Peptides against a protein of PDB entry 7PB4. Designs and how they scored, part 356

Target 1, 105 residues: chain A of PDB entry 7PB4
Amino acid sequence: KMLNIKEYKEKLLSTLGEFLEDHFPLPDRSVKKKKKNIQESSVNLITLHEMLEILINRLFDVPHDPYVKISDSFWPPYVELLLRNGIALRHPEDPTRIRLEAFHQ
Target 2, 218 residues: chain B of PDB entry 7PB4
Amino acid sequence: DALQMAVGYFEKGPIKASQNKDKTLEKHLKTVENVAWKNGLASEEIDILLNIALSGKFGNAVNTRILKCMIPATVISEDSVVKAVSWLCVGKCSGSTKVLFYRWLVAMFDFIDRKEQINLLYGFFFASLQDDALCPYVCHLLYLLTKKENVKPFRVRKLLDLQAKMGMQPHLQALLSLYKFFAPALISVSLPVRKKIYFKNSENLWKTALLAVKQRNR

## One batch from the design tools (peptide; made by RFdiffusion4, then SolubleMPNN)

Design b2_p30_6_s2 (from b2_p30_6, 17 letters changed)
Fold by OpenDDE base, seed 5:
Structure b2_p30_6_s2 (fold): chain B 105 residues (1-105), chain C 218 residues (1-218), chain A 30 residues (1-30)
Amino acid sequence: as target 1 above (105 residues)
Amino acid sequence: as target 2 above (218 residues)
Amino acid sequence: MVSQEDQETLRLLVEELVILRAEEEKLKKE
């Protein structure tokens, strides 16, 4: 039973990864708006897959504080997407923190 | 079922001929209260009773008691909330009932099945910020509802004007901090870095009931 | 613009992953 669940979970993660790459790609950084010299710290944006992985892991690894701090690597449209679809929740006292919805509870 | 009879009484209204109208009303109200606090109410029962509580069909005391027992067994229908908000526009409910409704809406927010239609009411809720009695609870509701698309220059101006009028209220600062998060270019004012956003605990009235609902739905 | 269908699919996939992870965690404790 456990083996079957692990295998199915791995397949589902793979399916999710492919789905996210196809339908939720990061915007092409190609809009070379003229780098005016403000040191825009080249914060590398993470994929939606990586964001979800962080949120899922936090939900199970730290169930008493399942919130993740929104970093500069979090693309704002992804955060809004997750919040809008009820996949994530904002912390009631800290707008810079979000959690995954506890669908298992 | 005693609950069905009670809900039916509130829906259809008192049959004219009963000499003891007040005793009958109290009996049915107690039935609803007992079931709501023990087991919660079905979405359909909440739909009916919430509409009644805000319609002005009964007196303020009865409406307040009904609204206090709008505790879901599982979920609240978004449509019920939209209907309830429509009654707020008609103005047949008391100011205290309006305050209680916003407290209820914040407390029950996670139990509402969908938020799409409620999000469309953003402008209506935002307009209610001007009411000093509603402002703390409306700020909390808006904090839960606000998306980047809702953060407009005119709303920023209104919030800053309210802050100038009312002072630096914690609930206004919480909402402004969220606005600054979504649109930092619109808010040039240095907001004090409050580590914790404090809203009035609207949930306190239903805290025990909400814990029970969460335990039953696990 | 992401379709509504894709957003719903995303939610369903995430829900299922969370449920499966929860089942896995229960089985590990057992």
Scores: peptide ipSAE 0.612, ipTM 0.443, DockQ to the pose 0.327
Fold by OpenDDE base, seed 3:
Structure b2_p30_6_s2 (fold): chain B 105 residues (1-105), chain C 218 residues (1-218), chain A 30 residues (1-30)
Amino acid sequence: as target 1 above (105 residues)
Amino acid sequence: as target 2 above (218 residues)
Amino acid sequence: MVSQEDQETLRLLVEELVILRAEEEKLKKE
């Protein structure tokens, strides 16, 4: 059973990865190049896949505090997407923290 | 079953001929209350009863009791919430019923199946911030609903004006902090870094029921 | 603009991943 679940999860992760690349790409880095003077906040945005991985891991690794702090690497539209679709929840006391929905509970 | 008869009574109204209208009403109300607290109500039952509670068809006492037992078995339909909000616009419900509704809406927010239409009502909820009795609960609701696209300059101005009028309310500060998070350029005022956002515990009325719902849906 | 269908698909995929992870965690504790 465990092996089958792992294999299926890996397949699902692969499918999710491909799906996210096709339908939820990061904005091209190219647009911010032109305005010279604003400090190159070289904040590397993470993919939606990476964001979800962080959220899922936090949900299971720290179940008593499953919230992740929104970093500058979190593309705001992705955060909004997750919140809008009920995939993530905002912390009731800290707007800078979100958790994954506990779909297993 | 007894619940279907009770829901049907509220939907169709009292049959004219019963001399004991009050006893019949109480019987059906108790039936709804008992089922709601024990098992929760189906989405269809909530749809019917929630609309009845806000329509002004019955007295405030009855409406209050109905609204207090709007506990889902599984989910609440977004459409039911939208319809309920539409009744708030008609103004046939008491101020206390409106407060209770917003408390209910916050408490049951996670059980609402979809949020797309509710998000479209953002402007309506935001307008309700001007009601001092509703303001704490509306701030909490808006805290749950607010997206970056909702954070507009005119809304920021309104929130700041409300803060100037009402003082530094924890619930208003919570919402402002969220607005600042989404649009820091729109909020020049240094908000005190409160580590903890305090909303009034809207869930207190339903805590036990909500725990039971979560346990049943596990 | 992400389609509604894609958003729904995303939710379903994430939901399934969470469920699977929960099952894995249960089996590890057994």
Scores: peptide ipSAE 0.610, ipTM 0.427, DockQ to the pose 0.311
Fold by OpenDDE base, seed 4:
Structure b2_p30_6_s2 (fold): chain B 105 residues (1-105), chain C 218 residues (1-218), chain A 30 residues (1-30)
Amino acid sequence: as target 1 above (105 residues)
Amino acid sequence: as target 2 above (218 residues)
Amino acid sequence: MVSQEDQETLRLLVEELVILRAEEEKLKKE
């Protein structure tokens, strides 16, 4: 039973990865360098896949504080997407923290 | 069953019934209360009873008791909430009922099946910030609903004006902090660095029931 | 702009992953 669940989970993760690459790609950095000197701090944005992995892991690894702090690596549209679709929840006391929805509970 | 009879009474029963004088009303109200607190109500039962509580069909005391027992067994339909908000626009419910509704909406927010239509009501909720009695609870609701697209310059101005009028209220600060998170360029004012945002505890009325609902849905 | 269908699909996929992870965690404790 455990082996079957692991195998299915791996397949599902692969499917999710492909799905995210196809439908939820990061914005292409190629938008024209108009010179406005705003130091876009070269913060490497993480993929939506990586973001979800962080959120899922936090939900299970730290169930008493399942919230993740929104870092500069979190692309704001992804955060909004997750919140809008009920995949994530904002912390009631800290708007800079989000958690994954506990779909198993 | 007894619950169906009770719900049917409220749906079809007399207009402007008084709680204190109607033994039948009290019997049915107790039936609804007992089931709601023990097991929760089905989405269909909440749809019926929530609309009744806000329609002005019964007196304020009855409406208050009905609204207090709007505890879901599983989920609340978004449509029920939208209909309920429509009754707020008609103005047949008391100010206390409006406050209770917003408290309920915040407390039950996670049990509402969908949020798409509720999010479209953002402007209506935002307009209710001007009501001093509603403002704390509306801020909490808006904190739950606010998306980047909702953060507009005119809304920022209104929030700052409210803050100037009412002072540095924790609930306003919470909402402003969220607005600043989405649109830092729109909020030039230094917000006090509060580590914790405190809303009025809307859930206190339903705390035990909500714990029970969460346990049943595991 | 991501379609509504894709957003729903995303939710379903994440939901299923969470459920599977919960089952795994349950089986590890058993």
Scores: peptide ipSAE 0.613, ipTM 0.436, DockQ to the pose 0.318
Fold by OpenDDE base, seed 2:
Structure b2_p30_6_s2 (fold): chain B 105 residues (1-105), chain C 218 residues (1-218), chain A 30 residues (1-30)
Amino acid sequence: as target 1 above (105 residues)
Amino acid sequence: as target 2 above (218 residues)
Amino acid sequence: MVSQEDQETLRLLVEELVILRAEEEKLKKE
């Protein structure tokens, strides 16, 4: 049973990765090059895959505080996407924190 | 099963022929209460009983007791919540029942399986902000539901008007702060930087039960 | 603009992952 679950999980993660690359790519950094003066806060945006991984891990690793602080590496449209689709929830007392929906509960 | 008999009683209504209608009702109500607080209720049981509590089929005291024991074993169906909100529109429930429902909805929010249809009801919930008794709980609900797409100029105006009417309420400030986060250009007013957003603890009525649900589902 | 279908697919995939992770965690404690 455990082996089957792990294998299926790995397949699902792979499928999710491919799906995210195809349908939810990061914005090309190339387009914002032209207007010189915007301090390109060289904030390395993380992929949606990485964001989901962080959220999933936090949900299970710290179940008493499953919230993740929204960092500058979180692309705002991804945060909105997750919230819009019921994948993530905002912290009731801190709008800068989100958690993954506990789909297993 | 005693619970099935109790749920069936509320669903079908009291059989006219029973001389001891009140004793029978109390027995079934206690059965539901005991199971709900001990184990939680199945989604199907919540679907039935929640609709009954808001339909006006029974008196306010009974409806209040039913609603207080709408504790899930695992999940609450979004459809049950949508149906419940539809009953609020019909207006057959008391003001106290409406308040309790919004408190329940906030407390149980994490146990609702989906939020897509509930999010479509955003406008309905927002309209309920004008009710002074509901406003604190509706603000909390909206705080949980609000997305960037919901933050519109007309809603900002309504929130500011409410603030002018009722003052700088913590729950209203919390919602406005979220609106400012999504659409800073729409809110020119300097909001006090509150480190903690304080909503009335709607969870207090169900705190122990919710802890038990979370423990069982670990 | 991401299609509604793709957004629903995303939700379903994440839901499945969470469920699977929960099952793994249960089996590890057993």
Scores: peptide ipSAE 0.611, ipTM 0.413, DockQ to the pose 0.305

Design b2_p30_6_s3 (from b2_p30_6, 14 letters changed)
Fold by OpenDDE base, seed 2:
Structure b2_p30_6_s3 (fold): chain B 105 residues (1-105), chain C 218 residues (1-218), chain A 30 residues (1-30)
Amino acid sequence: as target 1 above (105 residues)
Amino acid sequence: as target 2 above (218 residues)
Amino acid sequence: MVSEEAKRTLRLLVEELVILEAELRKLEKE
């Protein structure tokens, strides 16, 4: 039973990865060189897949505080996507923290 | 312009007197097709032409060609879609035209400005699941429309009965998965996770045109 | 613009992952 679930999870993760690459790719860093000195904040944006992995792990590893702090590596449109579609919730007292919806409860 | 003349021709209908009715019709149809595929149509033009295509004013071949070129420049009015659905109820269009309309509606779904009135038609669309020719496309449409309030016990039963009749169809499985998400207590059946993304093989007749629309609206 | 289909599919996939993870965690504690 456990082996079957693990294999299924791996398959699902692979499917999700492919799905996210196709439908939710990171913006091409083709930053139009508009001249203004806005510091190219060299912040490496993480993929939506990586973001979801962090959120899922936090949900199960720290169930009493399942919230993740939104870092500069979190692309704002992904955060909004998760929040607007009922996948994630914002912390009621700290808007800089989000959690995954506890679909298993 | 040539497009306005073409739309006006379809709206007003063929003037009785010209011996070359078919040539004139073909000319105007080609004009609409050309503009639609190159630039898309304005919401007003889609409103007019979509209703014409479903009203039974012209023959099935003409209606099919009009419907195939219902490509928006920017947006489609929800009102146009509601009117179009009302024509489906009147039954003046062919079965093939109905199928094409549902395919169109799914393909253009994201370009419809609002969904509130379309959501009120949920029951009508759901009833169309009993049509074997429409069922795959209706499932896809319902997958896009379904809200928690639409997931009722009687609809779950109907879907399960349909699954029992038709087997485990991917489109039914997709819709049932969504229903289970909104109302897990209503669906005890383990839904096998299919590797394939739901509706991945939906051949979108408008794929190239829709890419162009998305690029213009950026 | 993200398609409505993609958004809905994403939600379903994430839900399934969470449920599977919960099942795995339960089995690992046994």
Scores: peptide ipSAE 0.674, ipTM 0.885, DockQ to the pose 0.383; fails the geometry check
Fold by OpenDDE base, seed 1:
Structure b2_p30_6_s3 (fold): chain B 105 residues (1-105), chain C 218 residues (1-218), chain A 30 residues (1-30)
Amino acid sequence: as target 1 above (105 residues)
Amino acid sequence: as target 2 above (218 residues)
Amino acid sequence: MVSEEAKRTLRLLVEELVILEAELRKLEKE
């Protein structure tokens, strides 16, 4: 049973990865070149896949405080996407922290 | 311009256009087709032409061609869609036109400016699941429209009955998965997790045109 | 603009992943 679930999880992760690359890619840096004054924030943005992994891990590793602090590596449109679609929740007292929805509870 | 003359012809033109041989009809139809596929149509032009295509004013062949070129330049008015659905209720369009309309509605869903009134038509769309020819496209539309408030026990039963009749169809599984998400207590059956993303292969007739529209509006 | 279909599919995929993770972690503690 455990082996089958692990195999299925791996397949699902692969499918999710492909899906995210197709539908939710990071913006190309090239388009930002025309507006001169946006400081190329040297901050490496993480993929939506990486963001979801962080949120999932935190949900299960620290169930009493399942919130992740929003870093500069979090692309704001991804944060909004997760919040608006009921995938993530803001901390009620700290708007800089988000958690994944506990779909298993 | 040539487009305005063409739209005006369809709006004000003869009620019973002779099907195949009207050179004038063909000229205007080609004008609309050319502009729609190159640039898209304005919301006002879509409002007029979509109603004409579903009203039964022209023959099925003409209506089909008009409906196929309902490509927006920017947005489609929700009011135009509501009016179009009202024509479906009157039943003056062919079965093939109804299928094409649902395909169009799914393809153009993201280009509709508002969805509040369309969401009120949920019950009407759900009733159309009983039509075997419409069922795949209606499931796809409902996948886009369904809210938690729409997930009712009687609708769950109807979907399960359809699944029992038709088997585990991809479009039904997609909709049932969404229903289970909103109301897990209503769906006790373990839905087999499909390896394939739902509607991944849903090639719509307008795919290339809509990509071009999205690029122009970025 | 992200499609409504893509947003809904994302939510379903994440839900499935969370449920699977919960099941795995339960089995690992047993």
Scores: peptide ipSAE 0.679, ipTM 0.889, DockQ to the pose 0.384
Fold by OpenDDE base, seed 3:
Structure b2_p30_6_s3 (fold): chain B 105 residues (1-105), chain C 218 residues (1-218), chain A 30 residues (1-30)
Amino acid sequence: as target 1 above (105 residues)
Amino acid sequence: as target 2 above (218 residues)
Amino acid sequence: MVSEEAKRTLRLLVEELVILEAELRKLEKE
């Protein structure tokens, strides 16, 4: 049973990865040269996949405080995407913290 | 301009006197097609032409060509879609035109300005699942429209019955997965995650044109 | 602009992943 679930999880993660690359790619740093005002924050943005991994891990590793602090590596449109689509929730008292929705509950 | 003349021709109908009605029709149709595929159409032009395509005013071939060039420059008015659906109820369009319309509606879904009135038509779209030719496209549309309030026990039963009849179709599986998400207590069946995203990169007829529209509106 | 389809699919995929993770963690504790 456990092996089958692990294999299924791996397949799902692969599917999710491909899906995210196709539909939610990071903005090409090369194209945004023209709009001056995007502070080229020297901060490496993480992928949506990496962001979701962090959120999922936090949800299960620290269930009493499942919130993740929004770092500069979090692309703001991804944060907004997760929040607007009911995938993540903002901390009620700290707008800089978000959690994944506890779908298993 | 040439486009306004073409739209006006379709709206007002052919001026009686021209012996070359077919040549004039073709000229105006080509004008609309050329502008639509190059630049897209204004919401007002889509409103007029979409209604014409579904009203049965012209033959099926013409209606099909008009519908295929319903490409927005920016947005499609929800009112235009509601009017179009009303024409489906009148039944003056061919089955092929209905299929094409649902394909169009799915493809253009993100370009429709509002969804409130379209969401009120949920029951009508759901009833169209019984049409085997429409079923894949209606499932796709319902996948886009479904809210928690739409997930009712009777609709779940209908979808499960349809699945029992048609088998585990990807489009039905997609919709059932969404239904399970909104109402897990109503769907006890484990829905296998199919490798392919339920709606294969819906190679719609307008994919390239819509990419260009999105690029122009950025 | 992200498609409505992509947003809905993302939600479903994440939900399924969370459910699977919960099941795995339960089994690992047994």
Scores: peptide ipSAE 0.677, ipTM 0.887, DockQ to the pose 0.384
Fold by OpenDDE base, seed 5:
Structure b2_p30_6_s3 (fold): chain B 105 residues (1-105), chain C 218 residues (1-218), chain A 30 residues (1-30)
Amino acid sequence: as target 1 above (105 residues)
Amino acid sequence: as target 2 above (218 residues)
Amino acid sequence: MVSEEAKRTLRLLVEELVILEAELRKLEKE
């Protein structure tokens, strides 16, 4: 049973990865945003896949405080995507923290 | 301009006196097609032409060609879609035109300005699941439209009955997965998760054109 | 603009992943 679930999880992760690459790719760094926002160009943005992994892990590893602090590596459009589509929730008291929706509850 | 003349021709209909009715019609069709595929059509032009394509004013071949070039420059008016659906109820269009319309509606879904009135037509679309030719495309449309308030016990039953009849089709599985998401208590059946729960990037007829539209509107 | 289809699919995939993870975590504690 456990092995089957693990195998299925791996397949799902693979499917999710491919899906995210196709539909939610990171913006190409080559889009020369004009000189002024130089600071945004230096931040290594994480993929939506990596963001979801962080959120899922936090949900299960720290269930009493399942919130993740939004870092500069979090592309703002991804954060908004997750929040607007009911995948993530903002912390009620700290807008800089988000959690994954507890779909298993 | 040439496009306005073409749209006006379809709106007013063929003037009786022209000996070369077919040549004139073909000229105007080509004009609409060329503009639509190169630049897209304005919302007003789509409103007029979409209505014409579904009204039965012209033959099936002409209606099909018009519908195939309903490519927006920017947006499609929800009202145009509602009017189009009303023509489906009148039944003056062919079965092939209905299929093409649902394919078009799915492909153009993100370009429709609003969805509130279209959502009110949910029951009509759901009833069209019984048409075997429409079923895959209706499932896809419903996958895009379904809200929690649409997921009712009687609709779940109908979907399960349809599944029993036709088996676990990918499009039906996608819709059932969405239904389970909104109302887990209504769908006890473990949907085999291994099947693609999403519509493959179904090569729609408009894929390339719509990519170009999105690029121009950035 | 992200497609409505992609948004809905993303939600379904994430939900399924969370459910699977919960099941795995439960089994690991047994």
Scores: peptide ipSAE 0.676, ipTM 0.885, DockQ to the pose 0.386; fails the geometry check

